# Designs tried in a protein design run: peptides against a protein of PDB entry 3EFO. Part 237

Target 1, 262 residues: chain A of PDB entry 3EFO
Amino acid sequence: SQLADLYKSCETDALINFFAKSAFKAVLHQPLKVIREILVNQTAHMLACYRKNCASPSAASQLILPDSMKVLPVYMNCLLKNCVLLSRPEISTDERAYQRQLVMTMGVADSQLFFYPQLLPIHTLDVKSTMLPAAVRCSESRLSEEGIFLLANGLHMFLWLGVSSPPELIQGIFNVPSFAHINTDMTLLPEVGNPYSQQLRMIMGIIQQKRPYSMKLTIVKQREQPEMVFRQFLVEDKGLYGGSSYVDFLCCVHKEICQLLN

## One batch from the design tools (peptide; made by RFdiffusion4, then SolubleMPNN)

Design b2_p30_3_s4 (from b2_p30_3, 13 letters changed)
Fold by OpenDDE base, seed 5:
Structure b2_p30_3_s4 (fold): chain B 262 residues (1-262), chain A 30 residues (1-30)
Amino acid sequence: as target 1 above (262 residues)
Amino acid sequence: SLEEEFRKELEKEVDELLAELAKQREEEAK
């Protein structure tokens, strides 16, 4: 059907960009509560419409999403958890205004990365490969105490190190003998010159490429204070200030869809 | 439970989608 084709052609990243800008514009004229409700409602309606008109008959308990929109709830949840829409007192007005303005000017690719960061398992890096390691989901559940991960959202870049990160990798990246010796105050990786270091730098360069802003690097050790900041970028997890996990949000959306289709 | 099955299925699908997204991002960076 024409409608099915429309849904298939619709890209989630474009939708999120649209919703983000629309919501952030609306902040100036509407209460945040209303904006959030609208976003959830719109999400539910779109997905309900797809199910009704495009999907094959299935059990009511099954959530059926078009391929192009399957990740929409993920991004939508990220949007809902953004400081602009949360408006928590812990976040300064200036910061909120800054992020709002940034998103208002972001293209589709930029906003996609901003709302859902790229999280790469650096510890699995093949120094002989020119390919980026496969990204993992932005959740603590995907981290490993033995792992090293690079997170980027277009504005910030984090290098997260597990407490049990391999000493050889630490040596390769930082030229220090152990995790304890890593200086987290540095904003640049040292020029160690070994293949692993070079590969990591290359990856960072690729990620930085074509981004409008230079991403500041923050080195994060697991179980240290800065990790709390890092965890805020694990967007699929439950937020610190009342934001839902992705799974919880999906359940909420599913409930709304079922209500619409009853 | 139905919820567990849903979560499992969804996780798999999302993983696949995110993997594809990662590939797309890589291609765009080239």
Scores: peptide ipSAE 0.030, ipTM 0.636, DockQ to the pose 0.031
Fold by OpenDDE base, seed 1:
Structure b2_p30_3_s4 (fold): chain B 262 residues (1-262), chain A 30 residues (1-30)
Amino acid sequence: as target 1 above (262 residues)
Amino acid sequence: SLEEEFRKELEKEVDELLAELAKQREEEAK
């Protein structure tokens, strides 16, 4: 079943890469609103076609997603919320141009990581294991005030610390006694030398492997001002300036599918 | 128009994926 899952995921990955590059190319000649509308409509049409031609009979009100496309709406919503397609005042014109150009040259794996970051619960690390912790969904609802999370999107890396992070882990990572003592201006973790610190550094190294760009590390404390930047990478949540949550997007797509099939 | 070309390109890709999906499901059902 692993091959089947891999194959299905690869198809979706390739598709979203294609959609992203096509949309970002179109930005040069088409209004953003038009591009977004096309992407939404295309998503609905794809899923409607699947339901009509491939899915077993079910209630009209039920959203049925094929295995190969289960994550497609997630990535599509991320694409729609990207600063290239949905301009945000906090993002400069130069930054938008830069991101557009980067995505235009990205491979499938890079684009997937870029649009949907990897979020790892670092506080659950087993220092005796060589396996990476299981990633969690990119939503605030999956964070914990008692937890420590590492987020990476191929360009940026964030270490997020909850206000109630375990002092022993803080000591292990930063060699300071408490959350309040953590210096968020640092871009490198200290080499404390204990097993937990070494394990974290190893994980960071694994994440950095095979990435074309070196990811700068940003330390983020919960409830501090810089956390706002971090929250922008929680792509399943409702965004600022017109970005929808994943759930809201699914509802929208579902309505359109129903309209197409009626 | 450029809009039409963009849409057609996306539709073509989706059609190919759906065709493959349909084929796979049919084979699995046998």
Scores: peptide ipSAE 0.018, ipTM 0.431, DockQ to the pose 0.027
Fold by OpenDDE base, seed 2:
Structure b2_p30_3_s4 (fold): chain B 262 residues (1-262), chain A 30 residues (1-30)
Amino acid sequence: as target 1 above (262 residues)
Amino acid sequence: SLEEEFRKELEKEVDELLAELAKQREEEAK
């Protein structure tokens, strides 16, 4: 399914911006546990209230997500999994402070991209098209060993390559014969000059032009150590440092909604 | 308390959102 079909909601984008700023402000004087609990409770309350007052009668066992708020749990889970709220020791205090400050100044569009990255299957690029490929959900399940994906969150840009990425695309992008020859230490793509390379660079440029900060490019090869960093941006998956998957979070929210409505 | 303030702020926004949502649904039903 296309991400646009599942996650497009301007109202939700504004809400998550507000929640993020409110939560990140509260971090200075409230325990993280309390903040997280409030966010979860608010999410459940909002959805429960909608179900009770706005939605048609349905079975209590069904999770009803209104069109205007259908992506709210997605964003909320992303917010809850942010390093500022997780506070894992593996993340430096400076990094937390940096992200906190950034979010506090972000507009709605920036915060949307920050919390839910854009993940593009660039291996599907049509060199004759000027359109960006449709984004996929930020989950490992949407990746393929045969694919090449570009991920951007407004601060970082990753080019992820599957172990079975097409050699012709590898050559087109990196001017090397195989996956094994790709140097992941590079922070810039070579200017190979072929249509595919040019289109990829164009896409990267378009993404960058829409953002206030320059995104550093990281090349990531599947099954190599740096992939662990990349996977942290697959926000719908279970977090490395204790964050829930989107599905698990939905289940949790659903249970709370049921409790509120009973 | 700061916790109460945070909660109230969120509740206010949620209430406004839901009020608007309810209004929209009513209009759609007409």
Scores: peptide ipSAE 0.024, ipTM 0.419, DockQ to the pose 0.026
Fold by OpenDDE base, seed 3:
Structure b2_p30_3_s4 (fold): chain B 262 residues (1-262), chain A 30 residues (1-30)
Amino acid sequence: as target 1 above (262 residues)
Amino acid sequence: SLEEEFRKELEKEVDELLAELAKQREEEAK
């Protein structure tokens, strides 16, 4: 049907950009709680409409999403958890204002990366490959104490190190003998010159390429205090200040859809 | 259960989509 084709033609990246800008504009004249409710409602209505008009009959327990919108709930949850819409004590008014303004000027690609960061398992790097490692989902469950991960959202870049990171990789990246010797105050990786170091730097360069802002690098050790900041970028996890995990959000959306269709 | 199956399938689909997204991001960066 024409309607089905319309839904299939929708792109999640464009939708999230639209919702983000609309919501961030609304912050100026609507309560945050109302804005969040509207976003959830809009998401549910869109998906309910698709299910009703485009999808084959299915059990109520099944959530049917068009291919182009299957990840919409993921991004929507990220938007709802953003500090502009969900205030956090550690985020200043100025920082919220700054982020709001940034998003208002972001293109589709920028906003997509901003709301859902790229998380790369760099401990699995193949120094002979020209390809980026396959990204993992932004969740603590995808991290490993034995791993090293690079996270980027277009504004910030984090290098997360597990407490049991391989000493050989630590030596390769930082030219120090162990995890304990890594200086987390540095914002630049040393130029060690080995193939692994060069590959990592290349990857960082690719990520930085065509981004409008230079991403500051933050080195994070697992179980140290700064890791708490890093964890906030694991957007699929439950937030500390009322933000839902992706799974919880999906359940919420599903419930709302069922209510709309009943 | 049907719910468990749904969650599993959804997770798989999301993983695939995110992987494709990552690939697209890389291509755009070139």
Scores: peptide ipSAE 0.029, ipTM 0.622, DockQ to the pose 0.031

Design b2_p30_4_s1 (from b2_p30_4, 12 letters changed)
Fold by OpenDDE base, seed 4:
Structure b2_p30_4_s1 (fold): chain B 262 residues (1-262), chain A 30 residues (1-30)
Amino acid sequence: as target 1 above (262 residues)
Amino acid sequence: SALEEQVLEALREEGFRVTVGEDHVGIELP
């Protein structure tokens, strides 16, 4: 059917870009709560329409997502939790305004990365490989105390270090003997010159080269106060200020779809 | 994509039944 074809042609990244710009524009004249509700409603309506008109009959307990929108809920949840739509005390008004303006001008690729960051396990780097490590889900569950992770969203770059990060890697990256010696005030990695350091710098360079904005590097040590800021970029997790986890959001959307169809 | 696979796997890890069809994904939710 024509409708089925429409859903097949939809792209989640394009939809999120559209919704983001629409929502961020609406911030100027509508309450944030209302905007968030509208986004959820629109999501539910789109998916309800698919279920009703395009999908084969299925159990009511099952959330049905068209293939083209299989990750739409993930990104939508990220959008809903963005500091522009969900105010956070740690984010200044100026920063919110800045992000809003940036997103309004972002292309599809930029907004996709912005809302769902790349989280890279760099502790597993093969220094002989030129390939970027596979990104993991943006969730604390994917972090490890023994790991080192690089997070990038096109605007910010974080280097997160677990409390049990390998000393050899710490030495390789920072040229210090231990985790405790890492200075988190630095915004640049030292040029240590070993293969691991070089590889990490290369990766960071590749990530940066693909983005129109220069990303500021923040070094984050696990269990220190600045980690709280970092955790806000773990977009699949439950937010501190009213943001839902991905799973919770799925349930919410499903419930609303059921209400629309039943 | 890598993200798609990871998301689906995560749901399975959470105990949800995920069915991948030809043109859709089904997720059993409570």
Scores: peptide ipSAE 0.507, ipTM 0.927, DockQ to the pose 0.934
Fold by OpenDDE base, seed 5:
Structure b2_p30_4_s1 (fold): chain B 262 residues (1-262), chain A 30 residues (1-30)
Amino acid sequence: as target 1 above (262 residues)
Amino acid sequence: SALEEQVLEALREEGFRVTVGEDHVGIELP
């Protein structure tokens, strides 16, 4: 059917870009709560329509996602938790306004990265490899106290260090003897010159090269106050200010779909 | 995509049954 073909041809990244821009535009004349409700409603309706008209009959307990929208709920949840739509005390009004404006001009690729950052396990780097490490899920559950992670969303870059991160890596990256000696006020990594440092810088360069904006680097030490800001970019986790985890969001969407179809 | 696999794996890790169909994914939710 025509409808089935439509779902098949749908691109989640394009949809999210559209929804984001639409929502961010609506911020100017609608309450945030209403905007969020609309987004959830639209998501549910799209999926309900698919289930009703395109999908084979399935158990009511199953959430059915077309392949084209397999990760739509993930991104939608990220959008819903974005500081533009869900205010956070740590984010100033000016910053929210700035981000809103930026997203309004973002292409599909940019918005995708913006809403779901890349989280890279830097501690696993092979200095002999030119390949980027595989990204992990943007969740605290994927962090380790022994690890070092690079997070990038196209606008910001964070280097997160676990409290038990290897001293040799710390020395390699920062030229300091221990975690405690890392200066988090730095916005640039020192040019230490060893292979690990060079590899990290190369990776950062590659990430930066693909983005239109220069990403500011923030060094984050685990359990320090600035980590709170970093954690806001772990978009799959439950938010502190009303945002749901990805799993919770799926359940919410499923419930709404069931209500629409029953 | 990498994200797709990660998301689906996450659901499995949470104990949800994920079924991959020909043109869709089914997730068993409580």
Scores: peptide ipSAE 0.508, ipTM 0.929, DockQ to the pose 0.953
Fold by OpenDDE base, seed 1:
Structure b2_p30_4_s1 (fold): chain B 262 residues (1-262), chain A 30 residues (1-30)
Amino acid sequence: as target 1 above (262 residues)
Amino acid sequence: SALEEQVLEALREEGFRVTVGEDHVGIELP
């Protein structure tokens, strides 16, 4: 059917870009709560339409997602929790306005990275490999106290260090003897010159490539105050200011779809 | 994509039954 073909041709990244720009424009004349409700309703309606008209009959307990939209709920939840649509005390009005304007000019690739950051396990780096480590999900559950992670969203870059991160890696990256000696006020990594340091710098360079903005590096120690800012980029987790976890959002969408079809 | 695979696997790890069809994904939710 024509409708089935439409769903097959849809691209989640393009849809999210469109929804983001539409929502961010609406911020100027509609309450944030209303905008968020509209986004959820639109998501539910699209998926309900698919289930009704395109999908084979399935159990009511199942959420059915078209293949082209299998990660749409993930990105939609990220959009809903963005500081432009969900105000946070730690984000100034000026910063929120700045981010809104940036997104309004972003292409599909940039907005995708902006809403769902790349989180890379740096502690697993093989200095003999030229391949980037596989990204992990943006959730605290994927972090390790023994690990070191690099997070990037196209605007910011964070190097997160677990409290039990390997001293050898700390020495390799920062040229200091322990976690306690790391200076978090640094915005650049020192040029230590060993293979691990060089590999990390190369990875950071690759991430910076094809991005329109230079990402500032922030070094974050686990359990220190700046970690709270870092945690806001773990977009799959439950937000501190009313944002849902990914799982909770899936349940919410499913419930709304059922209500529409029922 | 890598993200797509990770998301689906994570749901399975959390105890959700995920079925992958030819043109859709089904997630068993409470």
Scores: peptide ipSAE 0.517, ipTM 0.930, DockQ to the pose 0.927
Fold by OpenDDE base, seed 3:
Order: structure tokens, then C-alpha cells, then sequence
Structure b2_p30_4_s1 (fold): chain B 262 residues (1-262), chain A 30 residues (1-30)
């Protein structure tokens, strides 16, 4: 059917780009709460339509996602939790306005990265490998106190350090003897000159490649105050200011779909 | 994509039953 073909042709990254721009435009003349409700409603309607018209009969307790939209909910949740649509005290009005304008001009690839950052386990680096470490999900559950992680969303770059980060890695990256000696006010890594440091800089360079904006580096120590800002980029987690976890959002969408179909 | 697989695996880790069909994914939710 034409409808089935339509769903097959949909791409999540393109949809999110569209929804983001539409929502961010609407910020100028509609309350944020209304915009968020519209986005959830649109998501539910799309999925309800699929379930009704395209999908085989399934149990009511089962959320059915078309293959083309397997990760639509996670990205939609990220959009809903973005500081433009969900105000956060730690984000200034100017910064929010700036981000809104940036997204309005973003392509599909840019917006995808912006809403769902790359989170890389830097502590697992193989200095002899040219491959980037595999990204992990943007959740606190994927962090470790013994780990070092690099997060990037196309605009910001964070280097997160666990409280139990290996001293050897600390020395390798920062040329200081311990975690406590790391200066978090720095925005550039020192050129230590060892293979690990060089590899990290290479990775950072690769991440920066083909990005339209230069990402400022922020060093974040676990359990220090600035970590609160970093945690806001862990987009799958429950937000501090009304945002849902990914799982909670799925449940919410499912409930709304059921209401539409019953 | 890698993310797609990770997301689905995450749901499984949370205890949700995830079924992958030919053209859709089903997730058992409470």
C-alpha cells in the first residue's frame, strides 16, 4: 500500500531534523509545554497509524515500531529534553536562543549528533589502533568511576573523568600525578607527547572533522559541580527538570497510542 | 545502525521483551 511504502521510506534522522526545526520555530509563538505535547502527539499518531494500517495484529501490551522508526522514540525524547524546549536553569536564555538558531540551520547529520551525542570510552584506547572506540549509550549507566569518557554533540566537547581514573592515564593525558591535580579550567589538553596523548588528540580531531563549529573542550571531574552540566548530555537518563528517561518515554508513547486505538 | 542495536539491547537489559520482525520491532511494555 501507499501508506506502507511511506513508512518504509521514512528516515528517523530526517524526521527528527524536521520535527526539531518545526518545534524550534514554534517556540516563537507557542508555549513550550504545548510544543512538547504536540511532538508527543504527532509521534503517537504516526505510530498508531502504522499499528492500525500496516502492522500485523499484536498484543496491546506491545509497542510496535516500524523498522524505519526503530530509534525514533529515543531521538524524539532527546528533542523533547533539549534546553530549547525544556528550560534548564543552568542554561542562559542567550545560550538557548543561540542553540535554537543553530538547529534551524542544521542538516540531518548535524542535528542527529546534536540531539544524541557521541560518548566514547577513552580509557579503552588502543594506542596502536587507528580505529575510534565504539560509542556507548548516552547514559550514566554506561559510565564507570574507573573510566574516562569523551562526549561530543557537534557544539560541545566534554572529557569526563571518573574519580578512580587510572593515574597512568591521568599522567598520560594531563601530565599530572593524580586526579586531584587536574585543572578543570583548562580548555586545551597539554601536549604531553606520549602515544596515548597523541591518540586522544587524534580522536578529538576526527570528531571535529566535518563539523561546522569548533567544539570547546570542557574537562569534567566526577562528583564535582560541573558534572551536573555534563549529565544533561546523557540524554537517555531522566532529566532533572521534567525530562523523561528513554524507557519512561517509550511507556508514555505506548500509552498514548493505546488511547488512540481504543 | 550501531545505535539501533544498542538501543534494542538496552531495552532487553531493562527486562523488556523485544521482538524483531521483518519490517517492525515489538517491545513489551508495562
Amino acid sequence: as target 1 above (262 residues)
Amino acid sequence: SALEEQVLEALREEGFRVTVGEDHVGIELP
Scores: peptide ipSAE 0.513, ipTM 0.930, DockQ to the pose 0.938

Design b2_p30_4_s2 (from b2_p30_4, 10 letters changed)
Fold by OpenDDE base, seed 4:
Structure b2_p30_4_s2 (fold): chain B 262 residues (1-262), chain A 30 residues (1-30)
Amino acid sequence: as target 1 above (262 residues)
Amino acid sequence: SALEEQVIEALREEGFEVTVGEDHIGITLP
């Protein structure tokens, strides 16, 4: 009963914060591969313990997650794929060191956003509403060639534009006639002054106000080279450098749990 | 949370069977 209560009281964001800081500290004295393995092992043990001691009997084919940890695998996978724990050629040593240091000082809310960015469908904005659009899953599958998306993780902000994004929205945001005319070197949106532009700026402002660090804006066109950097923030997708998709990670965790229990 | 709901729905869309219990969820994995 005490154990069951413990699981009910657990918060994924707090757990991820703890795991992140512990892992990032371990980077100083442990190989990255070992750290990742430990994280997976710890995750599996936690969930195996729940299944064994707290959950009702279920089929072996089922991964059982307590309510408090419904999204734990998502965030854990994000942590495992972070450039601090999974080196990427595009990320310099200095950048990794910087991110490591930042996370070491992050609170629960900041680390949560850092590991799992907000991806907002900007093309669906209701200019008459003050509400933020509902975030979508950080996956390429949720993007649309006809869409415009804003991604923010507390440190970086990206405005991604599909190749078929509506010209009227492009005009509204950038004051240019077409996708081809968008200058991706800009780090600030122009002051166009129309309702859509104002709404977007408002949203960006709201996002920024909630964060301790100023987020630099990067404009990204679909199918251009800079999109590769953007895709690294689509944390549920399979990484280019050994990172698993969310689904693959679920299967991995499930396998580990089964090994522990069977 | 919004993410929790999205995760569940996404898994279902991918063909996974997701059962929702009183205090847990079950994901049927291959």
Scores: peptide ipSAE 0.502, ipTM 0.924, DockQ to the pose 0.939
Fold by OpenDDE base, seed 5:
Structure b2_p30_4_s2 (fold): chain B 262 residues (1-262), chain A 30 residues (1-30)
Amino acid sequence: as target 1 above (262 residues)
Amino acid sequence: SALEEQVIEALREEGFEVTVGEDHIGITLP
């Protein structure tokens, strides 16, 4: 059917871009709560329509996602938790306004990265490899105290260091002997010149080259106060300000779909 | 995509049953 073909042709990144811009525009004349409700409803309606008209009969306990929308709920949840739609005390009105304006001008690729950052386990880097490390899920559960992670969302770049990060890597990156000696006020990595440092810088460069904006680098130590800012970019985690985890959101969407189809 | 695979695996790790159909996936939710 034409409808089935439509779902097959849909691209999640394009949909999210559209929904984001629509929602962010609506911020000017509608309450945030209403906007979020609309987004959830739109998601539920879209998936309910698929289930009703395109999918084969399935158990009521199953959430059915077309292949083209496998990660739609992930991104939608990220959108719903974005500081523009869900205010956070740590983010100023000016910052929210700024982000809103930025997203309004973003292409599909930019918005995708913006809403779901890349989180790279750089502690596993092979200095002899030309391949970028595989990104992990943007969740605290994917971090390790022994690890070093690079997070990028097109606007910000964070270098997160676990409290038990390997001293040799710390020395390689920062030219200091231990975690305690790392200066988090730095916005640039030192030119240490060893292979690991060079590889990290190369990776950062590659990430930057793909983006229209120069990303600010923030060095984050685990368990220090600035880590709270970093955690805001772990978009799959449950938020402190009304945001749901990915799993919670799936359950929410499923419930709404069931209600629509009953 | 890499994210798609990661999401599916993460759900399975959390105990959710994920079925892969011809043109869709099904997630069994409580």
Scores: peptide ipSAE 0.509, ipTM 0.928, DockQ to the pose 0.939
Fold by OpenDDE base, seed 3:
Structure b2_p30_4_s2 (fold): chain B 262 residues (1-262), chain A 30 residues (1-30)
Amino acid sequence: as target 1 above (262 residues)
Amino acid sequence: SALEEQVIEALREEGFEVTVGEDHIGITLP
């Protein structure tokens, strides 16, 4: 059917790009609350339509997602939690305006990365491998006190250090003896010159490649105040200022779909 | 995509039943 073909042709990254630009444009003339509600409604309507017209009958307790939209809820939740649509006290009006303008000009690949950052466990690096470490989910649950993680969203880059990060890695990256000695005011990694340091720098370089903006590096220590900023990029977690976790959002969407179909 | 697989696995880890159909997935939510 025409409708089935439509769903098969949809791409989540393109949809998110479209919704983001539409929503960010609407910020100029509609309340944020209304914009967020519209996005949720649109999501629910799309999925309800699929369930009704394209999917085989299923239990009411199941959320049915077409293959083309398997991760749509993930990204939609990220969009809803973005500082442009969900105000945060720590984000200035100017910064919000800046981000809004940036997204308005972003392509599909850029917006995808912007809304859902790459989070890389660099403590697992194999210095003999040329492969990038596999990204983990952007959630605190995926962090470890013993780990070191690199986060990038196309605009910002963070190096997060667990309180129990291995001293040998700290030495390798920063050329200091311990976690306590790391200077978080640094915006560049030192040229230590060992294989691990070189590998990390290479990874950072790869991430920066073909990105339209130069990402400034921020070094973040676990349990220090600046970590709060970093946590805002863990987009699957519950927001501090009214945003839902991914799981909560799924439940919300499911509930709304059921309301539409029942 | 890698993310798609990760999302499915994460949901399963959270205790949700995820069924994979030919052209869709089903997530059993509370």
Scores: peptide ipSAE 0.510, ipTM 0.928, DockQ to the pose 0.934
Fold by OpenDDE base, seed 1:
Structure b2_p30_4_s2 (fold): chain B 262 residues (1-262), chain A 30 residues (1-30)
Amino acid sequence: as target 1 above (262 residues)
Amino acid sequence: SALEEQVIEALREEGFEVTVGEDHIGITLP
């Protein structure tokens, strides 16, 4: 059917870009709560329409997602939790305004990375490999106290270190003897010159090369106060200021779809 | 994509039943 063909041609990244710009424009004349409700309703309606008109009958307990929208709920939840649509006390009005303006000019690739950051387990790096490590889900559940992770969203770059990070890696990256000696005020990694350090710098360079803005590096130690800022970029987790986890959002969308179809 | 595959696996790890069809996926939710 024509409708089925439409869903097959849809791309989640393009949809999110469109929804983000539409929502961010609406911020100027509508309450944030209303904007968020509209986004949820639009998501539910799109998926309800698919289930009703394009999908074969399935159990009511199942959420049905077309292939083109497999990760739509993930990105939609990220959009809903963004500081532009969900105000946070730690984010200034100026910063919110700045981010809003940036997104309004972003292309599809930039907005995708902005809303769902890339999180890389760099402690698993093979210095002999030229391949980037596989990204993990942006959730605390994917972090390890023994691990070191690099997070990038196109505007910011974070190097997160677990409290039990390997001393040899710490020495390799920072040229210091232990976790406690790492200076978190630095915005650049030292040029230590060993293979691991060189590989990490190369990876950071590759990530930066694909982005239009220079990303400032922030070093984050687990359990220190600045980690709270880092955790806000773990977009699949439950938000501190009214945002839902990804799982909770799925349940919410499913409930809304069921209500529309009953 | 890598993310798509990870999403499916993550849901399964959390205890959700995920079925993969030819043109869709189904997630069994409580």
Scores: peptide ipSAE 0.514, ipTM 0.928, DockQ to the pose 0.935

